# Peptides against a protein of PDB entry 5FRP: the designs that were tried, part 29

Target 1, 225 residues: chain A of PDB entry 5FRP
Amino acid sequence: VEWTESIPQIIATREDISKELNQALAKTFIDSDPRVRRTSVMIFNKVPVTEIWKNITNKAIYTSLLHLAREKHKEVRELCINTMAKFYSNSLNEIERTYQNKEIWEIIDTIPSTLYNLYYINDLNINEQVDSVIFEYLLPFEPDNDKRVHRLLTVLSHFDKKAFTSFFAFNARQIKISFAISKYIDFSKFLNNQESMSSSQGPIVMNKYNQTLQWLASGLSDSTK

## One batch from the design tools (peptide; aimed at target 1 N127 A169 F170 K176)

Design b2_p18_1_s3 (made by RFdiffusion4, then SolubleMPNN; from b2_p18_1, 10 letters changed)
Fold by OpenDDE base, seed 5:
Structure b2_p18_1_s3 (fold): chain B 225 residues (1-225), chain A 18 residues (1-18)
Amino acid sequence: as target 1 above (225 residues)
Amino acid sequence: EFEKEVEELIKKEEEFEK
């Protein structure tokens, strides 16, 4: 009897705690201190995705998380980009779409567009990071063709016009990179053969090799910046 | 500190839902 009488109060207290927690979290994502914002983003990395969806019900938190992708503070931005990409992938794998979570899903479904839109900043470090999270989380290697196609269609279904443009540009760039790598390998094999190097083609291939290396290197971010 | 507090609150909420 006493236990049953305490249940409504416990439920009410839990709802209050949940509400207070959500209100506190919403504030920390927009805090002026980058360290506070960083700590808030780390919650999404440390807490299981299922528990995040249960306990974080305030839409403003998810919207604020996505906004941090364009954060001026490099460390917070980089953390946020990785976090939201991983969270998107985990959500697709582990969270069912229900009527109750529909409004949160409407936000989460914009993560791919949010990430692909970062290419318009035209920053090499950001581009490299976005490339990385695409391969790791958004469109991971999947040997099952049906699963791979389904994932691709899911990602594309919520693209804005800019994200589609970036997607096609990204794919075109990857094809060019793969072709350049193949040429690099072929030129390297040629140059490693002494007879080939002594041929009339030796200097020509050496020049093409150097051009290929320079092109490949120009697409890489400076790790020192 | 706040992150740990949030994680603890989330864990407590899970324990009470079981």
Scores: peptide ipSAE 0.030, ipTM 0.459, DockQ to the pose 0.012
OpenDDE base, seeds 1, 2, 3, 4: peptide ipSAE 0.030, 0.030, 0.029, 0.030; ipTM 0.450, 0.453, 0.458, 0.449; seeds 1, 4 fail the geometry check

Design b2_p18_1_s4 (made by RFdiffusion4, then SolubleMPNN; from b2_p18_1, 7 letters changed)
Fold by OpenDDE base, seed 5:
Structure b2_p18_1_s4 (fold): chain B 225 residues (1-225), chain A 18 residues (1-18)
Amino acid sequence: as target 1 above (225 residues)
Amino acid sequence: DLKKEIEEFIKEKEEFEK
């Protein structure tokens, strides 16, 4: 009986503690110190997605996380972009949609749009990172066609107009890159054959090879910047 | 685990603010 009577107090205390923790955490995401913001984002990387959804109930935390994608501080921004993409993917895989978590899902469902909208910043480093997280987390390789299509439809279902535009632009770019890489390989094979190089086509292929390399190089962010 | 992480984080923050 005493144990049972203590349970509501413990639950209430835990709820209060949880509320306090959520409030404290919410403040850390908007802290003026980038180190604090970074550490806050890292919580989402260190804690399993199921525990995040269970314990982080303050919507402001999730909203703030998404806002950090446009953070001025490069390190925080980069971390946030990776984190939110991974979190989105994990959430889709592990978290059920319920009435209780509907409001959080409404925020999380905007992650794809948030990421695709980053292309409008026209920063090569950001673009490269967004490309990376799309392939790794948002639209990962999936051999099962039904699962792949379902994931794609899920991602697209919450796109804003800008995200759709970016999505199509990205796909167009991917096709071009793939084509260029294929050409590069073909040209490289040709150039490695001495007999082919001595032919009348040698100089032509060399020129095309150089053009292809230049095009590929221009699309890649300078890793040194 | 999350609670512990948050508590540790808060503690670290407080230490840095000193």
Scores: peptide ipSAE 0.050, ipTM 0.672, DockQ to the pose 0.014
OpenDDE base, seeds 1, 2, 3, 4: peptide ipSAE 0.031, 0.029, 0.031, 0.055; ipTM 0.592, 0.581, 0.581, 0.677; seeds 1, 2, 4 fail the geometry check

Design b2_p18_2 (made by RFdiffusion4)
Pose (drawn by RFdiffusion4):
Structure b2_p18_2 (pose): chain A 225 residues (1-225), chain P 18 residues (1-18)
Amino acid sequence: as target 1 above (225 residues)
Amino acid sequence: DFKDFSANLFDYIKHLEE
């Protein structure tokens, strides 16, 4: 851990080495101890994306980084998901493509598909995290009308069938959710004024709204929240 | 009805695969 903690500054201060470091971090990314794996992925977080792209070039680093996204260990998996997504975003907003660096891009480009494939594991926390992460770094809410799409295509550019099916299923659920929140408000407004303490639908509508709110809360990690 | 499926995205994925 002590050794792994020092790399970001070294990479940030010297290009003298890209050989031994690439040789070592590969082993550091698959170590038995999760602390070192975390301290390893923290590199992609602490040192700027450009110096990563310049200094570390070994194929195994990126594959291990993405590989850990499916890991049992939680603290490593979450930081991994967040990191490789923010990295994917920054890895397009700063670094162009040439004849030589494309060799590793086929990994950076399979990041969104890998991210979308996490939904298939069917974990509430992970689904929540991927949800949060995608709209934070991948498909941002800014800044304009045209580029969102221009990049949306580049995100969709490298998908497997699963990524598409899930990409669309996430969208198919959006309408049904909208049809829920809208009725949720249409039912929640029932308390604006006295419509039915026990009149028209008092004994029935309360237990439609009260039971309907559980449907939206069934997808969240903490439904009791 | 929207209540025919749970809010879980996995059910929708299965449905579209079918």

Design b2_p18_2_s1 (made by RFdiffusion4, then SolubleMPNN; from b2_p18_2, 8 letters changed)
Fold by OpenDDE base, seed 5:
Structure b2_p18_2_s1 (fold): chain B 225 residues (1-225), chain A 18 residues (1-18)
Amino acid sequence: as target 1 above (225 residues)
Amino acid sequence: DPFSFSSNIIDYIKELEK
């Protein structure tokens, strides 16, 4: 753990890391101690993306990072999902595609697919986290149309079949959620009016309100768990 | 479909509005 904790400083201060150090670092990502794995993931958060790409040359490290998205240890998994999404976004923004880094990009370009495939785990906590990182890092709001489209196409261009299916399902789900929220608001306004509540439609709208609320709530994870 | 178990709320609400 102590050794791994020193790595960010080393990477930040040195322009080159030996092959041996890269190999040693690669082993930390698959260490049996979740603290070591956590620390390893944190390297990608503590070190600037440009320095990571420059100094971490062992592709196994990047592959291992992606594998941690399905880590059994909740804290490590959650950290990894956020980290890899952010790293992907930062890489797209700051790292030029060159012949030298081609092999690493081949791995990094699979991050969107890796994330979208997490929906198949059918875990509400994971789903919420993936939703979050999609909007924050993967497909963030971009007012420039060309940049927005380019980002979208970049994300989609490396999807596997399952990821595409997941993507379409996700979008369909978002439309449903949006519709449900809209109706929830409408029903809430209706029920807030005493005259409306006393009308023949009152009980009907109340039922719709409750069902809509229940449906919306069913998609949320328990924050206490 | 990873979300296949979710009910179609749109169809449900529309049906209730008839």
Scores: peptide ipSAE 0.039, ipTM 0.619, DockQ to the pose 0.106
OpenDDE base, seeds 1, 2, 3, 4: peptide ipSAE 0.019, 0.038, 0.034, 0.033; ipTM 0.528, 0.637, 0.651, 0.647; seed 3 fails the geometry check

Design b2_p18_2_s2 (made by RFdiffusion4, then SolubleMPNN; from b2_p18_2, 9 letters changed)
Fold by OpenDDE base, seed 3:
Structure b2_p18_2_s2 (fold): chain B 225 residues (1-225), chain A 18 residues (1-18)
Amino acid sequence: as target 1 above (225 residues)
Amino acid sequence: DPLSFSSNIIDYIEELEK
């Protein structure tokens, strides 16, 4: 753990990280101690993306990072999911595709697929996290249409079949959520009108309101668990 | 199936609106 904690400083101070260091670092990602794995993931958060790409050349490290998205240890997993999504976004923004880094890009380009595949775990907490990182890092809001489309195409271009399925499911859900929210608003407005509530439609709308809320809530993880 | 929890609320709400 202590050794791994020193890595960010080493990367920051040394222009050329040795092959041996990369190999050693690769081992930390698969260490039996979750603290070590966590610390390893944190390297990607503490070190600028450009320095990571420059100094971490062992592809096994990146592969291992992606694998941690399915880590049983919750803290490590959650950290990893956020980290890899952010790293993906930063890489797209700051790292050029070259012949030298093509092998790493081949791995990094699978991050979206890796994340979308997490929906198959059917864990609400994971789903929420994936939702979050999609909006924050993978497909962030972009007012420029060309840039937005380009990003979308980039994300989709490396999807496996399951990821595509998840993507479509996600989008379908978003449409449904949007619709539900719209109805929620309509129902709320109706319920706030006393005349409307006293009408024959009052009880019906109340029921629909409750059902809408229930549906919306059902997609949320229980924070108490 | 991914996101199976997202039952078709659209269909449900539409049915309720009938």
Scores: peptide ipSAE 0.060, ipTM 0.562, DockQ to the pose 0.125
OpenDDE base, seeds 1, 2, 4, 5: peptide ipSAE 0.032, 0.043, 0.042, 0.036; ipTM 0.667, 0.540, 0.538, 0.531; seeds 1, 4, 5 fail the geometry check

Design b2_p18_2_s3 (made by RFdiffusion4, then SolubleMPNN; from b2_p18_2, 8 letters changed)
Fold by OpenDDE base, seed 2:
Structure b2_p18_2_s3 (fold): chain B 225 residues (1-225), chain A 18 residues (1-18)
Amino acid sequence: as target 1 above (225 residues)
Amino acid sequence: SPLDFSSNIIDYIKELEK
């Protein structure tokens, strides 16, 4: 019976320690030293998502993480962008939505908007990184249509107006790229056929092929225009 | 130091899994 009375105190002590640790951790995200901020971001990379959600309960930590996406320090910013995108994806896959974690999810659900809003900075390096994390983590390739649609709807459901605008612009670009690739393949097939090349259309197709290649080459370098 | 603290948090959380 005596050991049962000590359990609440131990639990309370652990809870208190956890709270103190969370408060201390929250301060590290706004530390003046970029190394401290970087190390704090790395927590989200080194610790499993389930353990993060369990142990990191201070909403300010998550908010601060998202703010680092606009960090002036390049290395910290780049790390943060990758980290938050991955964390978002892992959370969607592994964390259930409950009443207890609702407040944290409200913050995490803004990650897609946060990322898409980075396009407005008009920095090529940032744009490339955002493109990369969108394809890798936010809207990954999913052969199952239902899962793909569900993920898409989840991502879009918390978009602000600016994020929607960026999203549509991005999709329009992807459609154009896809179309260009399709044409490239068709032209390549045509060019590989000697009979087709000897036809009156041969030079025309070759010209279109070259134009397509140039466009693809330029488009891959200039992702925002 | 804050740097040491943040690094230690990773280890602490990992230990809690065990």
Scores: peptide ipSAE 0.263, ipTM 0.872, DockQ to the pose 0.012
OpenDDE base, seeds 1, 3, 4, 5: peptide ipSAE 0.259, 0.253, 0.263, 0.258; ipTM 0.870, 0.866, 0.871, 0.870

Design b2_p18_2_s4 (made by RFdiffusion4, then SolubleMPNN; from b2_p18_2, 9 letters changed)
Fold by OpenDDE base, seed 2:
Structure b2_p18_2_s4 (fold): chain B 225 residues (1-225), chain A 18 residues (1-18)
Amino acid sequence: as target 1 above (225 residues)
Amino acid sequence: SPLDYSSNIIDYIKELEK
């Protein structure tokens, strides 16, 4: 663990890290101790993206990072999901595609698919996290239409079939959520009016209100669990 | 299927409005 904790400093300070160091680092991602795995993932958070690309040349490290998205240890998995999404975004923004880094980009370009495929697990906590990283890192709000479209096309261009399915499901859900929220507001306004509540429609709207709330709540993870 | 917990609330609400 202590050795792994020193790696970010080494990567940040040295231009040339040995092949041996890369190999050693690769092993830490599959270590039996979740603390070691966590520390390894944290390297991608602590070291600037440009330095990561420069110094981490072992493909196995990147593939291992992506695999940790389905890791059993919750803390490591959650960290990994956030880390890889952020790393993807930073890479798109800061790293030029060259012949030399082509092999690494082939891996990094699969991050969106990796993340969207997590929806197939059908875990509310995971879904919530994936939702978060999509909005924050993969498809962030961009006022420039051209940039926004370009980012979208970049993300979609490397999707596998399952990721596309998830993407469409996600968008469909967003529409439903938007609709439900709109109805929630409408029903709330109706129910807040005394005259409306005393009408024959009162009980009907109350029922719809409750169902809408239940549906909205069902899409949220239980923070107590 | 992904995100299968999302029942079609839209259809449900619309049906209730009929």
Scores: peptide ipSAE 0.144, ipTM 0.793, DockQ to the pose 0.123
OpenDDE base, seeds 1, 3, 4, 5: peptide ipSAE 0.143, 0.148, 0.144, 0.135; ipTM 0.794, 0.798, 0.794, 0.787; seed 3 fails the geometry check

Design b2_p18_3 (made by RFdiffusion4)
Pose (drawn by RFdiffusion4):
Structure b2_p18_3 (pose): chain A 225 residues (1-225), chain P 18 residues (1-18)
Amino acid sequence: as target 1 above (225 residues)
Amino acid sequence: EEEIAEEIENFYEKLSEE
C-alpha cells in the first residue's frame, strides 16, 4: 500500500519510467489484498487523465480496472465504477485518436457497454450507482442540444447486444415510470382539499396511492427511505 | 394497472433472465 500510494506523484513528476511501473501496477491491480487494489484504482482518480494516457500503457491495467467492476468486494467495485466512468468521460474530452493509441481505446470504448451490463446482475445499489454514474459522466445533462447526441452515438458506438437491449429496456421503463409519477402527483394532490375523507374513493383511493408508492420504491435499495 | 405494477416490480428480474 505504501508503495502503491506513491505512484501518482511519481507519474505526475517523472516520465523516466513507464516500463517497470506498467510491469508493477499490473500485479498491484490483481493483488490479493483489496487495499492495494483500491490504492491502485485511485491512480486513475488522483493523477490527471492525460498523464495516465501518457505514462501507463500496459493492456492489463485497463482490463483489470474494468474487471474489478464486477468484483464481490463492495468498496473496490463502487470506486471502480465511478472511476472508470469519470475516466471514460475525461478520456474523450481531452485525448484524441491517432494511429498508435487506438490500440488500447477498444477498452476505453467498451466502458459504457460494460457499465450497462452491470444492470443484469440485478442489484439495487449497483443499479442505483450506475444510474447515478451514467448521467454524471457518460451522458451528461450539458451543455447543448447537438453534442449530447454526437457523443451519445459515440457512447452507443461500441455496444454488445446486451448493452443495447438494456439501453432500450431502461428507456422502455421510463414511460411506465412517467405514467406513475404523473399519477402519483394526480393522487397526491388529493390532499390539496377535502375531496373524500371517506366519500367518493376515501376507502379505496388511499390504498391505491399508498400501494402505488411501493411500486416505485421497489426498485430502490432503501425502500423504507 | 396491476399488470403494469407487476412489470415495474419485475422489470430487473426479467432483464436478468435475458

Design b2_p18_3_s1 (made by RFdiffusion4, then SolubleMPNN; from b2_p18_3, 8 letters changed)
Fold by OpenDDE base, seed 2:
Structure b2_p18_3_s1 (fold): chain B 225 residues (1-225), chain A 18 residues (1-18)
Amino acid sequence: as target 1 above (225 residues)
Amino acid sequence: EEELQEELKNFYSNLSKL
């Protein structure tokens, strides 16, 4: 009987501890030290998604995570972008939508928009990173057409106007890149043939090859920056 | 800062035990 009476107190204590932990964690995301902010983001990478959803119930933590995508500190920002994209994908795969977690899902569902809006910063490094996380986590390759369509619809369902614009621009850019790569290959094949290279078209194709290469290179970030 | 790091460490430890 005494043991049963202690259970509610233990549960209440655990809830209080959980609340205190959530409050403490919320403060770490806005800490002045980038190392502290980085460590906070890493929790989302190290802890299983199911345990995060179970134990992190303070909405402010999730909101703060999303804000770090625009962090001035490069390393924290880059980590955050990868983390939030992965967390989104894992949540879609492993977390059921319930009445109890609805409010958290409302925040998590904005991750795709948050990521696509980063294209407006007009930073080549950020653009490349966003491209990467889109292919890896948001819209991964899926051979099943129905699953692929469902994922796409889920990602797009909470887009703001700016995110939609970025989405279309991204796709248009990918088509252009694909076309340029195709031409690069064609030109390379032509130039590797001695008879073709010695033809009247040789210099013309060489010029087009160089232009294509320059165009492709101009879209790449400097790895040293 | 040290207190916050310790709190984070403890939090992570507690989450990993769940």
Scores: peptide ipSAE 0.070, ipTM 0.704, DockQ to the pose 0.012
OpenDDE base, seeds 1, 3, 4, 5: peptide ipSAE 0.037, 0.048, 0.033, 0.027; ipTM 0.666, 0.687, 0.668, 0.624; seed 1 fails the geometry check

Design b2_p18_3_s2 (made by RFdiffusion4, then SolubleMPNN; from b2_p18_3, 9 letters changed)
Fold by OpenDDE base, seed 3:
Structure b2_p18_3_s2 (fold): chain B 225 residues (1-225), chain A 18 residues (1-18)
Amino acid sequence: as target 1 above (225 residues)
Amino acid sequence: DEELGEELRNFYSNLSKL
């Protein structure tokens, strides 16, 4: 009988400890030392997504995580961008939407917009990182058309106007790259045929091939031009 | 709970050493 009476106190103590831990953790995200902020972000990488959602209930922590995407400290910013993209993807895959977690989901659903808005900073390193996390975590390769469309619609459903603009610009670039790669392959096939290369079209195709290569090389290095 | 608790303990332990 006496041990049963201790359980509510232990649970209450755990809840109190959890609340205190959440408050302490929230303060570390805004700490003046970038090492402290970095360590705080690393919790989201080390702890399973299900445990994070269960135990981190202070919305200020998630809001602070998103703000670190614009952090001046390069290492913290880069870590944060990767972390939030991965966390978003893992959350979509593993966390159900409930009434209890609605407020946290409202924040997490802004991660795609937060990431696409980073293109407006006009920093090459940031742009490259955003491109990388989009392909790896936000819009990964999905062979199933229904799943791919569902993921795309989920990502787009919470876009602000600026994110939509960035998204269309990004897609336009990807279409151009895809077209260029397709043409590169066609030109390569043509050039591998000696009869075709000796034809009147040979020099024209060679020039187009070289232009395509140059464009691909420049476009991959200079994502803004 | 245990894994998060351990990570948080480690985190705070590391913070106390800074």
Scores: peptide ipSAE 0.077, ipTM 0.697, DockQ to the pose 0.012
OpenDDE base, seeds 1, 2, 4, 5: peptide ipSAE 0.072, 0.072, 0.059, 0.076; ipTM 0.689, 0.689, 0.681, 0.698

Design b2_p18_3_s3 (made by RFdiffusion4, then SolubleMPNN; from b2_p18_3, 10 letters changed)
Fold by OpenDDE base, seed 1:
Structure b2_p18_3_s3 (fold): chain B 225 residues (1-225), chain A 18 residues (1-18)
Amino acid sequence: as target 1 above (225 residues)
Amino acid sequence: LKKLEEELKNFYSNLSKE
């Protein structure tokens, strides 16, 4: 009987401790010191996703995490972007959607939009990082077609208007880049052939080659245009 | 929770040393 009576107290104590920890963590995410913010983000990397979802119940912490993607401090921002993307992927794989965690999922489901919206900053380093995390975590290689499509639909289903626009623009640009690279290779092969280069088509192909190269050079600097 | 608590404790301990 005494043991059973102690269980509620223990649970209550744990809840109290959890609340205090959540409050403390919420403060560290908005601390003026970048080192403090960095350490806060690292918690999401060091603690298993299941434990994060179980113990971090303050939605403000998740919101703050997402906000750090636009952090002025480069190191914190880069860490946050990677952490957020990985956390999204892990959550999709390991966390079930329940009534109790619905509010947190509403925030987590905005991670893809948050990431795609970073393209509007027009920073080359940010763009490259976003490309990387999309490939690694948001839309990873999946041999199962149904799973791949399902993941894609999941990502797109929570896009805001800006993210959706960014998605299409980015993909269109990638297709154009790929095509241009293919043409660049073809032109290079043609020009490497002495007979072809000496032909009447030589100067024409050379011109196209130069145009393609110039276009690629300008396009690679801003892959989101 | 224990792991989170440990990480937070370590974090705060390190901050106090700086």
Scores: peptide ipSAE 0.086, ipTM 0.733, DockQ to the pose 0.012
OpenDDE base, seeds 2, 3, 4, 5: peptide ipSAE 0.067, 0.070, 0.074, 0.071; ipTM 0.685, 0.692, 0.695, 0.690; seeds 2, 3 fail the geometry check

Design b2_p18_3_s4 (made by RFdiffusion4, then SolubleMPNN; from b2_p18_3, 10 letters changed)
Fold by OpenDDE base, seed 2:
Structure b2_p18_3_s4 (fold): chain B 225 residues (1-225), chain A 18 residues (1-18)
Amino acid sequence: as target 1 above (225 residues)
Amino acid sequence: LKELEEELKNFYSNLSKL
């Protein structure tokens, strides 16, 4: 009988502890030390998504995570971008939408928009990272057509106007890149043939090859920065 | 900062045990 009476207190204590932990975690996301912010983001990478949703109930934590995508500290920002994209994907795959978690989902559903809006910063490193996480986590390769369509619709359903614009620009860029790569291959094949290279078209193709290479290279970030 | 870092580590440890 006495143990039964202790259960409510234990539950209450656990809830209180959970609340305190959530409050402490919320503070770490806005800490002045980038190392503390980094460690906070790493929780989302190290803890299973189901446990995060269960134990992290403070909306401010999720909002703060999203804000770190625009962090001035490069390492924290890069980590955050990867983390939120992965977390979004895992949440879609593993977390059911319920009445109780609706408010958190309202925040999580903005992750795609948050990521696509990073293109407006006009930073090549950020652009490359966003490109990468889109293909890895937001819109991964899926052979099932129905699953692909549903995923796409889910991602797009919460886009703001800017995100839509970035989405279309991204797709257009990918098409252009694909075309350029195709041409690069064609030109390379042509130039690898001595008879073709000695023809009247040889110099013309060489010029086009160089232009194509230059264009492709101009889209790459400096790996040293 | 050190206290907060310790709290964060404790929080993570508790979450990983679940």
Scores: peptide ipSAE 0.083, ipTM 0.711, DockQ to the pose 0.012
OpenDDE base, seeds 1, 3, 4, 5: peptide ipSAE 0.050, 0.034, 0.090, 0.045; ipTM 0.688, 0.653, 0.721, 0.686; seed 4 fails the geometry check

Design b2_p18_4 (made by RFdiffusion4)
Pose (drawn by RFdiffusion4):
Structure b2_p18_4 (pose): chain A 225 residues (1-225), chain P 18 residues (1-18)
Amino acid sequence: as target 1 above (225 residues)
Amino acid sequence: SFDDFPPFFREQLETLDE
């Protein structure tokens, strides 16, 4: 851990080495101890994306980084998901493509598909995290009308069938959710004024709204929240 | 197909259909 903690500054201060470091971090990314794996993925977080792209070039680093996204260990997996997504975003907003660096890009480009494939594991927390992460770094809410799409295509550019089916299923659910929140408000407004304390639908509508709210809460990690 | 959907989305869709 002590050794792994020092790399970001070294990489940030010297290009003298890209050989031994690439040789070492590969082992450091698959070590038995999760502390070192975390300290390893923290590199992609602490040192700027450009210096990563310049200094570390070994194929195994990126594959291990993305590989850990499916890991049992939680603290590593979450930081991994967030990191490789913020990295994917920054790895397009700063670094162009040439004849030589494309060789590794096929990994950086399969990041969204890998991210979308996490939904298939069917974990509430993970689904929540991927949800949060995608709209934070991948498909941002800014800044304009045209580029969102221009990039949206580049995100969709490297998908497997699963990534598409899940990409669309996420969208198919959106309408049904909208049809829910809208009725949720249409039912929640029932308390704006006295419509039926026990009249028209008092004994029935309360238990439609009260039971309907559970449907939306069934997909969240903490439904009781 | 529907079977190709992630289990998480299928469970939610079934619940919303109910």

Design b2_p18_4_s1 (made by RFdiffusion4, then SolubleMPNN; from b2_p18_4, 7 letters changed)
Fold by OpenDDE base, seed 2:
Structure b2_p18_4_s1 (fold): chain B 225 residues (1-225), chain A 18 residues (1-18)
Amino acid sequence: as target 1 above (225 residues)
Amino acid sequence: SFEDWPPIFQKQLQLLDE
């Protein structure tokens, strides 16, 4: 019976230790050294999502993680974007919404909006990365229709106006990409036919082919930059 | 409206229409 009386004190002590650790960790996300910030972001990659939710209770850490998506240091930013997208997906899959974790979920639920807002920065590298994480983590291929719809609704439910606009624009672009790819294929087939290439339409189709190819490539970042 | 879209999407979509 005496040991049970010590349990609240032990729990309180552990909570205090956890609080101190969380406070210390929160400071690392705003450290002037990008290596420190990188290391902090990597915690979200190295530690299972369930353990993160259990042990990282300071909401400032999650907020700081999201802010790093717009930081100047390229490596940290890129890592952060991938990390937060993956973390969002893992959280949706593995973490239940409870009363105790509501405050953290309020932050995590803004990740999709945060990511879609990055398109307004007008940076090709950022855009390419956001495209990638959308397909990989935010709206992955899901054969189950109910799960797919539920995921989509979850993503959209916390969008701000800009994110929603960005989402619409993104989808419009994807439709056009699909159309362009279809044209590219048709042009390629035409160009592979020698009789067609020898016709008066040959040069015209070749020009359209090149234009289509250029357009498709224009959406990609230069790997040399 | 189209004008509210991210600039990168605006540019990309305009280039296809040319």
Scores: peptide ipSAE 0.478, ipTM 0.910, DockQ to the pose 0.853
OpenDDE base, seeds 1, 3, 4, 5: peptide ipSAE 0.473, 0.466, 0.470, 0.473; ipTM 0.909, 0.908, 0.908, 0.909

